# Peptides against a protein of PDB entry 2L5G: the designs that were tried, part 2

Target 1, 41 residues: chain A of PDB entry 2L5G
Amino acid sequence: LSKEELIQNMDRVDREITMVEQQISKLKKKQQQLEEEAAKP

## One batch from the design tools (peptide; aimed at target 1 N9)

Design b1_p8_8 (made by RFdiffusion4)
Pose (drawn by RFdiffusion4):
Structure b1_p8_8 (pose): chain A 41 residues (1-41), chain P 8 residues (1-8)
Amino acid sequence: as target 1 above (41 residues)
Amino acid sequence: EAIEEKRK
């Protein structure tokens, strides 16, 4: 289209990934509590 | 949608 308008769309998509990736990092740490609680005597 | 808004 203009080698610019389409480039801008790529930047918006990259931002959406960071939100999904941020949720997995928080969920992974939550597993630690559940995994640590289950391994406790 | 953002490209269409720039065109309009």

Design b1_p8_8_s1 (made by RFdiffusion4, then SolubleMPNN; from b1_p8_8, 6 letters changed)
Fold by OpenDDE base, seed 4:
Structure b1_p8_8_s1 (fold): chain B 41 residues (1-41), chain A 8 residues (1-8)
Amino acid sequence: as target 1 above (41 residues)
Amino acid sequence: DEILKKLQ
């Protein structure tokens, strides 16, 4: 593993983290909306 | 419904 390969792997992981955090945020909003819709008569 | 569709 060169220093350049380590930096490239870090940049990839940082992008993957950002994508997963955005997905978690969307899923949390979807969950809240499903809970709000399930609470309506 | 439409907002749920935007969230997949």
Scores: peptide ipSAE 0.031, ipTM 0.477, DockQ to the pose 0.017
OpenDDE base, seeds 1, 2, 3, 5: peptide ipSAE 0.027, 0.030, 0.025, 0.027; ipTM 0.474, 0.476, 0.470, 0.472

Design b1_p8_8_s2 (made by RFdiffusion4, then SolubleMPNN; from b1_p8_8, 3 letters changed)
Fold by OpenDDE base, seed 2:
Structure b1_p8_8_s2 (fold): chain B 41 residues (1-41), chain A 8 residues (1-8)
Amino acid sequence: as target 1 above (41 residues)
Amino acid sequence: EEIEERRR
């Protein structure tokens, strides 16, 4: 692995982290909505 | 809500 390949791998991982964080945010919002709906009598 | 698939 060259230094350039390591930087390219870091940039890929940073993009993947951003995508997963966006998915976590969407899922947390959906979880909250379902919890609020389930808490209604 | 569409779950965006992780690009490999």
Scores: peptide ipSAE 0.055, ipTM 0.596, DockQ to the pose 0.038
OpenDDE base, seeds 1, 3, 4, 5: peptide ipSAE 0.050, 0.051, 0.053, 0.039; ipTM 0.568, 0.571, 0.578, 0.524

Design b1_p8_8_s3 (made by RFdiffusion4, then SolubleMPNN; from b1_p8_8, 3 letters changed)
Fold by OpenDDE base, seed 1:
Structure b1_p8_8_s3 (fold): chain B 41 residues (1-41), chain A 8 residues (1-8)
Amino acid sequence: as target 1 above (41 residues)
Amino acid sequence: EEILEKLK
């Protein structure tokens, strides 16, 4: 692995982390909405 | 971004 290949792998992992964090945020928001809707009489 | 620039 060259230094450039390591940097490219880091950039890929950082993008994957950002995508997963955005998915977690969307799922948490959806969970909160479903919990709020289920708590309505 | 800044960390990746310093690593080049």
Scores: peptide ipSAE 0.047, ipTM 0.602, DockQ to the pose 0.079
OpenDDE base, seeds 2, 3, 4, 5: peptide ipSAE 0.042, 0.019, 0.046, 0.042; ipTM 0.600, 0.404, 0.590, 0.591

Design b1_p8_8_s4 (made by RFdiffusion4, then SolubleMPNN; from b1_p8_8, 4 letters changed)
Fold by OpenDDE base, seed 5:
Structure b1_p8_8_s4 (fold): chain B 41 residues (1-41), chain A 8 residues (1-8)
Amino acid sequence: as target 1 above (41 residues)
Amino acid sequence: DEIERKRR
């Protein structure tokens, strides 16, 4: 692994983290909507 | 909401 390959791998992982965090945020929002609708009679 | 439509 060159220093350049290591930096490229870090940049890829940082993008993957950002995408997963956005997915978690969307899933948490959907969970909250389902819980709110489940609490309505 | 789309979820409320699936409960009826």
Scores: peptide ipSAE 0.022, ipTM 0.477, DockQ to the pose 0.010
OpenDDE base, seeds 1, 2, 3, 4: peptide ipSAE 0.020, 0.022, 0.021, 0.021; ipTM 0.472, 0.469, 0.485, 0.480

## One batch from the design tools (peptide; aimed at target 1 I17 K28)

Design b1_p9_1 (made by RFdiffusion4)
Pose (drawn by RFdiffusion4):
Structure b1_p9_1 (pose): chain A 41 residues (1-41), chain P 9 residues (1-9)
Amino acid sequence: as target 1 above (41 residues)
Amino acid sequence: EVKVKVEVK
């Protein structure tokens, strides 16, 4: 299209990945509590 | 882990 308008769309998509990826990092840490509680006597 | 790649032509 203009080698610019389409480039801007790439930057928006990259932002959406960071939101999904941020959720997985928080969920992973939550597993630690559940995994640590289950391994406790 | 999440890996994503985006290409535009």

Design b1_p9_1_s1 (made by RFdiffusion4, then SolubleMPNN; from b1_p9_1, 4 letters changed)
Fold by OpenDDE base, seed 2:
Structure b1_p9_1_s1 (fold): chain B 41 residues (1-41), chain A 9 residues (1-9)
Amino acid sequence: as target 1 above (41 residues)
Amino acid sequence: KLEVKVEVV
């Protein structure tokens, strides 16, 4: 791994973290919606 | 190469 390859891998990981955080946020919202719908009579 | 796989649900 060159220094440049390491920096590129860091930038890639930071983008993937951001994407995973957005997915977690969407899943939490879906979970809340399902819990709210399941609590309705 | 570092490979990161993200599963989409």
Scores: peptide ipSAE 0.055, ipTM 0.655, DockQ to the pose 0.056
OpenDDE base, seeds 1, 3, 4, 5: peptide ipSAE 0.049, 0.050, 0.047, 0.052; ipTM 0.623, 0.633, 0.615, 0.654

Design b1_p9_1_s2 (made by RFdiffusion4, then SolubleMPNN; from b1_p9_1, 5 letters changed)
Fold by OpenDDE base, seed 3:
Structure b1_p9_1_s2 (fold): chain B 41 residues (1-41), chain A 9 residues (1-9)
Amino acid sequence: as target 1 above (41 residues)
Amino acid sequence: TLTVTVEVD
């Protein structure tokens, strides 16, 4: 594993973290919608 | 080579 390969792997992990954070944000918004719909009589 | 895979259901 070279220094260049390590940096490229870090940049990849940072992009994957960003994708996961966007998915978590979508799921949290859907959760809030379902909780609000379930609270309606 | 490091491979990361993240799945979110």
Scores: peptide ipSAE 0.043, ipTM 0.614, DockQ to the pose 0.056
OpenDDE base, seeds 1, 2, 4, 5: peptide ipSAE 0.041, 0.042, 0.039, 0.043; ipTM 0.609, 0.612, 0.603, 0.621

Design b1_p9_1_s3 (made by RFdiffusion4, then SolubleMPNN; from b1_p9_1, 5 letters changed)
Fold by OpenDDE base, seed 2:
Structure b1_p9_1_s3 (fold): chain B 41 residues (1-41), chain A 9 residues (1-9)
Amino acid sequence: as target 1 above (41 residues)
Amino acid sequence: KLQVEVEVE
């Protein structure tokens, strides 16, 4: 692993983290919507 | 109708 490969791997991981955080946010919003719909009579 | 599309790669 060169220094350049390490930097490229860091940039990749930072993008993957951002994508996962956006997925978690979408899932939490969908969970809340399901909980709100399940609480309706 | 709740559409829950979550593609997990």
Scores: peptide ipSAE 0.031, ipTM 0.511, DockQ to the pose 0.040
OpenDDE base, seeds 1, 3, 4, 5: peptide ipSAE 0.028, 0.023, 0.030, 0.029; ipTM 0.499, 0.482, 0.529, 0.508

Design b1_p9_1_s4 (made by RFdiffusion4, then SolubleMPNN; from b1_p9_1, 3 letters changed)
Fold by OpenDDE base, seed 3:
Structure b1_p9_1_s4 (fold): chain B 41 residues (1-41), chain A 9 residues (1-9)
Amino acid sequence: as target 1 above (41 residues)
Amino acid sequence: ELKVEVEVE
């Protein structure tokens, strides 16, 4: 791996992290909605 | 490549 290939791989991983963080945010929001619905009498 | 796919409905 050249230095340039390493930088390109880092930029790719940063995009993959951003996509996973967005998915985690959606899951946490859905979990909160289900917990709120289950707490309603 | 690490792919995490999550379906949220």
Scores: peptide ipSAE 0.059, ipTM 0.610, DockQ to the pose 0.043
OpenDDE base, seeds 1, 2, 4, 5: peptide ipSAE 0.058, 0.057, 0.042, 0.056; ipTM 0.605, 0.610, 0.582, 0.603; seed 5 fails the geometry check

Design b1_p9_2 (made by RFdiffusion4)
Pose (drawn by RFdiffusion4):
Structure b1_p9_2 (pose): chain A 41 residues (1-41), chain P 9 residues (1-9)
Amino acid sequence: as target 1 above (41 residues)
Amino acid sequence: KKLKHKKLK
């Protein structure tokens, strides 16, 4: 299209990945509490 | 411009 308008769409998509990836990082840490509580006597 | 790549966890 103009080697510029399409380039801008790639930057928006990359931002959406960071939001999903930020959720997995928080959920992983939550597993620690549940995993640590289950391993406690 | 170079494309940016992200690795998922």

Design b1_p9_2_s1 (made by RFdiffusion4, then SolubleMPNN; from b1_p9_2, 7 letters changed)
Fold by OpenDDE base, seed 3:
Structure b1_p9_2_s1 (fold): chain B 41 residues (1-41), chain A 9 residues (1-9)
Amino acid sequence: as target 1 above (41 residues)
Amino acid sequence: PVPRVVKLL
Protein backbone atom coordinates (compact mmCIF):
# COMPACT_ATOMS: atom_id res chain seq x y z
CA LEU B 1 0.00 0.00 0.00
CA SER B 2 1.45 3.36 -1.09
CA LYS B 3 0.95 6.52 1.06
CA GLU B 4 -1.69 7.66 -1.51
CA GLU B 5 -3.59 4.31 -1.22
CA LEU B 6 -3.58 4.65 2.62
CA ILE B 7 -4.98 8.22 2.33
CA GLN B 8 -7.69 7.00 -0.12
CA ASN B 9 -8.61 4.15 2.28
CA MET B 10 -8.88 6.67 5.20
CA ASP B 11 -11.17 8.94 3.10
CA ARG B 12 -13.35 5.90 2.26
CA VAL B 13 -13.61 4.87 5.95
CA ASP B 14 -14.51 8.48 6.95
CA ARG B 15 -17.36 8.46 4.36
CA GLU B 16 -18.58 5.03 5.57
CA ILE B 17 -18.56 6.30 9.23
CA THR B 18 -20.60 9.39 8.19
CA MET B 19 -23.15 7.18 6.33
CA VAL B 20 -23.50 4.84 9.36
CA GLU B 21 -23.92 7.84 11.74
CA GLN B 22 -26.72 9.18 9.47
CA GLN B 23 -28.40 5.72 9.44
CA ILE B 24 -28.18 5.51 13.28
CA SER B 25 -29.75 9.01 13.56
CA LYS B 26 -32.60 8.00 11.19
CA LEU B 27 -33.22 4.73 13.07
CA LYS B 28 -33.22 6.52 16.48
CA LYS B 29 -35.81 9.03 15.16
CA LYS B 30 -37.96 6.18 13.80
CA GLN B 31 -37.65 4.28 17.12
CA GLN B 32 -38.83 7.39 19.03
CA GLN B 33 -41.81 7.81 16.63
CA LEU B 34 -42.83 4.15 17.10
CA GLU B 35 -42.51 4.46 20.92
CA GLU B 36 -44.68 7.64 20.88
CA GLU B 37 -47.26 5.94 18.58
CA ALA B 38 -47.33 2.79 20.79
CA ALA B 39 -47.82 4.95 23.94
CA LYS B 40 -51.12 6.36 22.53
CA PRO B 41 -54.27 4.49 23.80
CA PRO A 1 -9.49 15.31 16.29
CA VAL A 2 -8.69 13.45 13.03
CA PRO A 3 -9.42 15.97 10.22
CA ARG A 4 -12.28 14.62 8.00
CA VAL A 5 -10.40 15.67 4.83
CA VAL A 6 -7.02 14.17 4.13
CA LYS A 7 -6.19 16.38 1.15
CA LEU A 8 -4.46 14.37 -1.58
CA LEU A 9 -0.81 15.40 -1.33
Scores: peptide ipSAE 0.153, ipTM 0.709, DockQ to the pose 0.118
OpenDDE base, seeds 1, 2, 4, 5: peptide ipSAE 0.153, 0.149, 0.143, 0.151; ipTM 0.705, 0.697, 0.695, 0.698

Design b1_p9_2_s2 (made by RFdiffusion4, then SolubleMPNN; from b1_p9_2, 7 letters changed)
Fold by OpenDDE base, seed 1:
Structure b1_p9_2_s2 (fold): chain B 41 residues (1-41), chain A 9 residues (1-9)
Amino acid sequence: as target 1 above (41 residues)
Amino acid sequence: VEPRVIKLT
């Protein structure tokens, strides 16, 4: 692996982290919606 | 090798 390949792999991992964080945010919002719906009498 | 600025978000 060249220095350039290591930098490209780091940029890929940073994008993958951002995508997973966005998925976690969406799942947390969906969890809150389900909790609010389940709390309605 | 030009210094690539890595923008880590």
Scores: peptide ipSAE 0.089, ipTM 0.691, DockQ to the pose 0.106
OpenDDE base, seeds 2, 3, 4, 5: peptide ipSAE 0.075, 0.080, 0.086, 0.080; ipTM 0.653, 0.668, 0.690, 0.676

Design b1_p9_2_s3 (made by RFdiffusion4, then SolubleMPNN; from b1_p9_2, 6 letters changed)
Fold by OpenDDE base, seed 2:
Structure b1_p9_2_s3 (fold): chain B 41 residues (1-41), chain A 9 residues (1-9)
Amino acid sequence: as target 1 above (41 residues)
Amino acid sequence: VKPRVIKLT
């Protein structure tokens, strides 16, 4: 692994983390909506 | 959730 390959791998991982964080945010909002709907009699 | 401190992009 060159220094350049390490930087490219860090950039890729940074993008993947951002995508996963966005997915977690969407899933948490959906979870909250489903919990609020399930709590209605 | 704390905001992400380090961004490479």
Scores: peptide ipSAE 0.107, ipTM 0.681, DockQ to the pose 0.080
OpenDDE base, seeds 1, 3, 4, 5: peptide ipSAE 0.104, 0.101, 0.104, 0.104; ipTM 0.676, 0.680, 0.680, 0.679

Design b1_p9_2_s4 (made by RFdiffusion4, then SolubleMPNN; from b1_p9_2, 6 letters changed)
Fold by OpenDDE base, seed 3:
Structure b1_p9_2_s4 (fold): chain B 41 residues (1-41), chain A 9 residues (1-9)
Amino acid sequence: as target 1 above (41 residues)
Amino acid sequence: PEPKVLKLS
């Protein structure tokens, strides 16, 4: 990999990490909502 | 060549 290709791959991975973190946050919030709904008598 | 700068999001 050239220096340019390495920089481009690092920038891509940084964006992909941010997207995955946002997805994890959404799924955790939805899990909590379902657990709170299931705990209602 | 001009130095390539790492610019992340």
Scores: peptide ipSAE 0.121, ipTM 0.724, DockQ to the pose 0.077
OpenDDE base, seeds 1, 2, 4, 5: peptide ipSAE 0.116, 0.108, 0.114, 0.118; ipTM 0.722, 0.721, 0.722, 0.723

Design b1_p9_3 (made by RFdiffusion4)
Pose (drawn by RFdiffusion4):
Structure b1_p9_3 (pose): chain A 41 residues (1-41), chain P 9 residues (1-9)
Amino acid sequence: as target 1 above (41 residues)
Amino acid sequence: KKLKKIKLK
């Protein structure tokens, strides 16, 4: 289209990945508490 | 440009 407008769309998509990837990192830490609680006597 | 790949842990 103009080697510019389409480039801008790529930057918006990359931002959406960071939000999904930020949720998984928080969920992974939550597993630690549940995994640590389950391994406790 | 290139799109970033989704990284999963």

Design b1_p9_3_s1 (made by RFdiffusion4, then SolubleMPNN; from b1_p9_3, 5 letters changed)
Fold by OpenDDE base, seed 4:
Structure b1_p9_3_s1 (fold): chain B 41 residues (1-41), chain A 9 residues (1-9)
Amino acid sequence: as target 1 above (41 residues)
Amino acid sequence: KTLRKLKVI
């Protein structure tokens, strides 16, 4: 593994983290919407 | 910013 390959792997992992964080945010928002809908009389 | 700095060093 060259220094360049390590930096490329770090950039890939940083993008993967960002994508997972966006998915978690969407799922949390959908969970909150379902909880608010279920709490309506 | 950090990853771009690591590429230049």
Scores: peptide ipSAE 0.103, ipTM 0.707, DockQ to the pose 0.051
OpenDDE base, seeds 1, 2, 3, 5: peptide ipSAE 0.102, 0.106, 0.103, 0.103; ipTM 0.708, 0.710, 0.707, 0.707; seeds 2, 3 fail the geometry check

Design b1_p9_3_s2 (made by RFdiffusion4, then SolubleMPNN; from b1_p9_3, 6 letters changed)
Fold by OpenDDE base, seed 2:
Formats: structure tokens, C-alpha cells, sequence
Structure b1_p9_3_s2 (fold): chain B 41 residues (1-41), chain A 9 residues (1-9)
């Protein structure tokens, strides 16, 4: 792996982390919505 | 810092 290939792999991982963090945020918001809807009488 | 900021040309 060249220095350039290593940086490209790091940039890929940084994008994958950002995508997973956005998915976690969406899932947490959806969980909260389901908990709020389930708490309605 | 983003990982891209570690790219020194």
C-alpha cells in the first residue's frame, strides 16, 4: 500500500463512520418516536 | 480534524 492508497482507505473509513453515525441518529429518533407513540393512552 | 486534513502533498 502506497501513502496515497492508505489515505484513500482512511477517507473511505471516515465516510463510512459518518454514514453509520447518521444511521444511529435516525434509529435513535425513530426509537424515541415509537416510545412516545406507545406512551399515548 | 477530518482524516483528509492529514494529506500532506
Amino acid sequence: as target 1 above (41 residues)
Amino acid sequence: KKLRELRVE
Scores: peptide ipSAE 0.095, ipTM 0.695, DockQ to the pose 0.127
OpenDDE base, seeds 1, 3, 4, 5: peptide ipSAE 0.088, 0.093, 0.087, 0.093; ipTM 0.687, 0.691, 0.688, 0.698

Design b1_p9_3_s3 (made by RFdiffusion4, then SolubleMPNN; from b1_p9_3, 3 letters changed)
Fold by OpenDDE base, seed 4:
Structure b1_p9_3_s3 (fold): chain B 41 residues (1-41), chain A 9 residues (1-9)
Amino acid sequence: as target 1 above (41 residues)
Amino acid sequence: KKLKKLKIE
């Protein structure tokens, strides 16, 4: 692995982390909505 | 981003 290949792999992982964090945020928001809907009489 | 800085160095 060259220095450039290592940096490219790190940039890929940084993008993958960002995508997973966005998915977690979306799922947490949907969980909260479902909890609020289930708490309605 | 820190990674873009490392590509220029």
Scores: peptide ipSAE 0.120, ipTM 0.726, DockQ to the pose 0.051
OpenDDE base, seeds 1, 2, 3, 5: peptide ipSAE 0.116, 0.114, 0.108, 0.118; ipTM 0.723, 0.720, 0.714, 0.724

Design b1_p9_3_s4 (made by RFdiffusion4, then SolubleMPNN; from b1_p9_3, 5 letters changed)
Fold by OpenDDE base, seed 2:
Structure b1_p9_3_s4 (fold): chain B 41 residues (1-41), chain A 9 residues (1-9)
Amino acid sequence: as target 1 above (41 residues)
Amino acid sequence: RKLRKLKVI
């Protein structure tokens, strides 16, 4: 692996982390919505 | 972006 390939792999991992963080944020918001909907009489 | 600076070093 060249220095360039290592940097490309790091940029890929940083994108994958960002995508997973966005998925976690969406799931947390959906969980909160379901909890708020279930708490309505 | 920090990674682009690492390519120039």
Scores: peptide ipSAE 0.124, ipTM 0.726, DockQ to the pose 0.050
OpenDDE base, seeds 1, 3, 4, 5: peptide ipSAE 0.117, 0.122, 0.118, 0.123; ipTM 0.717, 0.724, 0.720, 0.725

Design b1_p9_4 (made by RFdiffusion4)
Pose (drawn by RFdiffusion4):
Structure b1_p9_4 (pose): chain A 41 residues (1-41), chain P 9 residues (1-9)
Amino acid sequence: as target 1 above (41 residues)
Amino acid sequence: SKKLRKIKL
């Protein structure tokens, strides 16, 4: 299209991956509490 | 050219 408008769309998509990826990182730490609680006597 | 990031699981 103009080697520019389409480049801009790539930057918006990269931002959406960071939001999904931030959720997984917080969910992984939540597993530690549940995993640590289950391993406790 | 720009590249997109991969989602890490």

Design b1_p9_4_s1 (made by RFdiffusion4, then SolubleMPNN; from b1_p9_4, 5 letters changed)
Fold by OpenDDE base, seed 2:
Structure b1_p9_4_s1 (fold): chain B 41 residues (1-41), chain A 9 residues (1-9)
Amino acid sequence: as target 1 above (41 residues)
Amino acid sequence: MKTLKELKL
């Protein structure tokens, strides 16, 4: 792996981390909404 | 902030 390929792989991983963190945040908000809706009589 | 691309020396 060249220095160039390593930097490209790091940039890819950093983007994937950011996308996964955004997905986790959305899923946590949706989970909370479902729990609040399920707690209504 | 320098991007990872700008750190490519």
Scores: peptide ipSAE 0.091, ipTM 0.701, DockQ to the pose 0.052
OpenDDE base, seeds 1, 3, 4, 5: peptide ipSAE 0.088, 0.082, 0.086, 0.090; ipTM 0.699, 0.691, 0.697, 0.701

Design b1_p9_4_s2 (made by RFdiffusion4, then SolubleMPNN; from b1_p9_4, 4 letters changed)
Fold by OpenDDE base, seed 1:
Structure b1_p9_4_s2 (fold): chain B 41 residues (1-41), chain A 9 residues (1-9)
Amino acid sequence: as target 1 above (41 residues)
Amino acid sequence: MKTLKKLKL
């Protein structure tokens, strides 16, 4: 693995992390909305 | 992002 290949692999992993973090944030917000809706009589 | 750009130099 060259220095350039390592940087490309790090940049790929950073993008994958960012996508997963955005998905987790969206799912947590949707979970909270469903819990608040289910708590209404 | 800033770290990856610094590593390419």
Scores: peptide ipSAE 0.107, ipTM 0.716, DockQ to the pose 0.061
OpenDDE base, seeds 2, 3, 4, 5: peptide ipSAE 0.104, 0.101, 0.099, 0.104; ipTM 0.713, 0.710, 0.709, 0.713

Design b1_p9_4_s3 (made by RFdiffusion4, then SolubleMPNN; from b1_p9_4, 3 letters changed)
Fold by OpenDDE base, seed 5:
Structure b1_p9_4_s3 (fold): chain B 41 residues (1-41), chain A 9 residues (1-9)
Amino acid sequence: as target 1 above (41 residues)
Amino acid sequence: MKKLKKLKL
């Protein structure tokens, strides 16, 4: 693995992390909405 | 990103 390939792999992992963090944020918002709807009488 | 591009120099 060249220095350039390592940097490309880091840029890929940074994008994958960002995508997973966005998915976690969406799931947390959906969880909160379901908890708020389940707390309605 | 901008910091990693600086490591390519």
Scores: peptide ipSAE 0.111, ipTM 0.716, DockQ to the pose 0.056
OpenDDE base, seeds 1, 2, 3, 4: peptide ipSAE 0.110, 0.108, 0.107, 0.109; ipTM 0.716, 0.714, 0.712, 0.710

Design b1_p9_5 (made by RFdiffusion4)
Pose (drawn by RFdiffusion4):
Formats: structure tokens, sequence, C-alpha cells
Structure b1_p9_5 (pose): chain A 41 residues (1-41), chain P 9 residues (1-9)
């Protein structure tokens, strides 16, 4: 289209990945508590 | 976890 408008769309998509990826990092840490509690005597 | 996106314009 203009080698610019389409470039801008790429930047918006990259931002959405960071939100999903941020959720997984928090969920991974939550597993530690559950995994640590289950391994405790 | 890593997610990568490639777009061609």
Amino acid sequence: as target 1 above (41 residues)
Amino acid sequence: VKVKVKVKV
C-alpha cells in the first residue's frame, strides 16, 4: 500500500504478543507455589 | 515461552 501504513500494523501486532507472553510468565511462577506446596511433606 | 511473528508487506 505505502510501505508505511502496513509497517505500522506490524508494530500493533507485536504489542499483542507481549500481553499474551506476560500472562504465561505470571502463570509459570504460580506453578512454583503449587509445585512447591505439593513437594512439601 | 517466546512468540515470533513475521509479516511481509

Design b1_p9_5_s1 (made by RFdiffusion4, then SolubleMPNN; from b1_p9_5, 6 letters changed)
Fold by OpenDDE base, seed 2:
Structure b1_p9_5_s1 (fold): chain B 41 residues (1-41), chain A 9 residues (1-9)
Amino acid sequence: as target 1 above (41 residues)
Amino acid sequence: VKIERKLEL
């Protein structure tokens, strides 16, 4: 891997991390909504 | 035309 390929791979991983963090946040919000809906009598 | 941006470091 060249220095350029390593930097491109780092930029890709940073984007993938950001996308996964956004997915985790959305899933946590959905989990909380389902827990709040299931707790309604 | 794809301009490949090279990162010259």
Scores: peptide ipSAE 0.057, ipTM 0.612, DockQ to the pose 0.040
OpenDDE base, seeds 1, 3, 4, 5: peptide ipSAE 0.054, 0.050, 0.054, 0.056; ipTM 0.606, 0.606, 0.607, 0.609

Design b1_p9_5_s2 (made by RFdiffusion4, then SolubleMPNN; from b1_p9_5, 6 letters changed)
Fold by OpenDDE base, seed 1:
Structure b1_p9_5_s2 (fold): chain B 41 residues (1-41), chain A 9 residues (1-9)
Amino acid sequence: as target 1 above (41 residues)
Amino acid sequence: VKIEREIEV
């Protein structure tokens, strides 16, 4: 692994983290909606 | 109440 390959791998991981955090945020919002709907009589 | 929901993520 060159220094350039290491930087490219870091940039890829940072993008993957951002994508996963966005997915977690969407899933948490959907979970909350489902919990609020399931709590209605 | 039957709730059939497809979860689009």
Scores: peptide ipSAE 0.037, ipTM 0.410, DockQ to the pose 0.024
OpenDDE base, seeds 2, 3, 4, 5: peptide ipSAE 0.034, 0.036, 0.035, 0.036; ipTM 0.516, 0.499, 0.517, 0.551

Design b1_p9_5_s3 (made by RFdiffusion4, then SolubleMPNN; from b1_p9_5, 5 letters changed)
Fold by OpenDDE base, seed 2:
Structure b1_p9_5_s3 (fold): chain B 41 residues (1-41), chain A 9 residues (1-9)
Amino acid sequence: as target 1 above (41 residues)
Amino acid sequence: VKIKREIEV
């Protein structure tokens, strides 16, 4: 792997991390909404 | 983490 290929791989991983963090945030919000809805009598 | 990459051309 060249220095350039390593930088490109790091940029890819940084984007993948950002996407996964956004997905986790969305899923946590959805979980909270479902828990709040399930707690309604 | 903000890694400052110096891209040497």
Scores: peptide ipSAE 0.051, ipTM 0.604, DockQ to the pose 0.090
OpenDDE base, seeds 1, 3, 4, 5: peptide ipSAE 0.049, 0.049, 0.043, 0.049; ipTM 0.606, 0.602, 0.567, 0.605

Design b1_p9_5_s4 (made by RFdiffusion4, then SolubleMPNN; from b1_p9_5, 6 letters changed)
Fold by OpenDDE base, seed 3:
Structure b1_p9_5_s4 (fold): chain B 41 residues (1-41), chain A 9 residues (1-9)
Amino acid sequence: as target 1 above (41 residues)
Amino acid sequence: VKLERKLEL
């Protein structure tokens, strides 16, 4: 692995982390909405 | 997490 290949692999992993963090945020918001809807009488 | 790009070699 060259220095350039390591930087490219880091940039790929940083993009994958950002996508997963956005998915986690969406799932947490859906969970909160379902908990709020389930707590209504 | 922001990895600080510290690989100046």
Scores: peptide ipSAE 0.060, ipTM 0.635, DockQ to the pose 0.182
OpenDDE base, seeds 1, 2, 4, 5: peptide ipSAE 0.059, 0.058, 0.047, 0.055; ipTM 0.609, 0.627, 0.583, 0.613

Design b1_p9_6 (made by RFdiffusion4)
Pose (drawn by RFdiffusion4):
Structure b1_p9_6 (pose): chain A 41 residues (1-41), chain P 9 residues (1-9)
Amino acid sequence: as target 1 above (41 residues)
Amino acid sequence: KPKVSKPKV
């Protein structure tokens, strides 16, 4: 289209990945508490 | 961990 308008769309998509990826990092840490509680005597 | 690739134009 203009080698610019389409480039801008790529930057928006990359931001959406960071939100999903941020959720997984928080969920992974939550597993630690559940995994640590389950391994406790 | 899921891996997501960046799209290209």

Design b1_p9_6_s1 (made by RFdiffusion4, then SolubleMPNN; from b1_p9_6, 6 letters changed)
Fold by OpenDDE base, seed 5:
Parts: C-alpha cells; sequence; structure tokens
Structure b1_p9_6_s1 (fold): chain B 41 residues (1-41), chain A 9 residues (1-9)
C-alpha cells in the first residue's frame, strides 16, 4: 500500500460515510413522519 | 399536531 493508495482509500471511505449519513438522515425523517402519523387520533 | 417527544436512548 503506497501513501497514494492509502489517500485514495481514505477519500473512498469519506464518500461512503457521507452517503450513509445522508441515508440515516432520510430514515430519521421517515421515522419522525411515521411517529407523527401514528400519534394522530 | 401532537408533539412527539422521542425517548432519549
Amino acid sequence: as target 1 above (41 residues)
Amino acid sequence: MPVFERPVV
């Protein structure tokens, strides 16, 4: 593993983290909407 | 709208 390969792997992981964080945010918003819909009388 | 309070886990 060269220093350049390590940097490329880090950039890939940082992109994957950002995508997962966006998915978590979307799921949290959907969960809140379902909780609000379930709390309607 | 009822305020849904999330339990702190």
Scores: peptide ipSAE 0.065, ipTM 0.497, DockQ to the pose 0.031
OpenDDE base, seeds 1, 2, 3, 4: peptide ipSAE 0.052, 0.055, 0.055, 0.059; ipTM 0.484, 0.487, 0.485, 0.479

Design b1_p9_6_s2 (made by RFdiffusion4, then SolubleMPNN; from b1_p9_6, 5 letters changed)
Fold by OpenDDE base, seed 1:
Structure b1_p9_6_s2 (fold): chain B 41 residues (1-41), chain A 9 residues (1-9)
Amino acid sequence: as target 1 above (41 residues)
Amino acid sequence: MPVFERPKV
């Protein structure tokens, strides 16, 4: 692994983290909406 | 010089 390959792998992982964080945020918001809808009598 | 930017976790 060259220094350049390590940087490219780090940039890839940073993008993957950002995508997963956005997915988690969307899923948490959807979970909260479903919990609020299920808590309505 | 490639700047080592730490992933923002």
Scores: peptide ipSAE 0.097, ipTM 0.675, DockQ to the pose 0.168
OpenDDE base, seeds 2, 3, 4, 5: peptide ipSAE 0.084, 0.083, 0.074, 0.072; ipTM 0.680, 0.671, 0.659, 0.648

Design b1_p9_6_s3 (made by RFdiffusion4, then SolubleMPNN; from b1_p9_6, 6 letters changed)
Fold by OpenDDE base, seed 1:
Parts: C-alpha cells; sequence; structure tokens
Structure b1_p9_6_s3 (fold): chain B 41 residues (1-41), chain A 9 residues (1-9)
C-alpha cells in the first residue's frame, strides 16, 4: 500500500461510514414508527 | 496488490 492507496482507502471508508450512518438513521426511524404503531390500541 | 478489504458492517 502506497501513501496514495492509503488515502484512497481512507476516503472510501469515510464514504462507507456516511452511508451506514444514513442506513442506521433510516432503520431507527422505521423502528420508532413500528413501536408507535404497536403501541396503538 | 494487498486488497483493502472494506469493513463488513
Amino acid sequence: as target 1 above (41 residues)
Amino acid sequence: MPVFERPTV
């Protein structure tokens, strides 16, 4: 791994972290909606 | 080339 390959790998990981954080946010919102729907009488 | 295996989430 060159220094340039390490930087490119860091940039890729940073983008993947951002995508995963967005997925976690969507899943948490869906979980909350399902919990609110299950709490309705 | 060492394959950078991305972290599996």
Scores: peptide ipSAE 0.092, ipTM 0.655, DockQ to the pose 0.060
OpenDDE base, seeds 2, 3, 4, 5: peptide ipSAE 0.081, 0.087, 0.073, 0.081; ipTM 0.655, 0.658, 0.646, 0.638

Design b1_p9_7 (made by RFdiffusion4)
Pose (drawn by RFdiffusion4):
Structure b1_p9_7 (pose): chain A 41 residues (1-41), chain P 9 residues (1-9)
Amino acid sequence: as target 1 above (41 residues)
Amino acid sequence: KPKVKKPKV
């Protein structure tokens, strides 16, 4: 289209990935508590 | 661990 308007769309999509990826990082740490509690005597 | 690829123009 203009080698610019389409480039801008790529930057928006990359921001959405960071939000999903941030959720997995928080969920992974939550597993530690559950995994640590389950391994405790 | 999920991996996401960035789109290209």

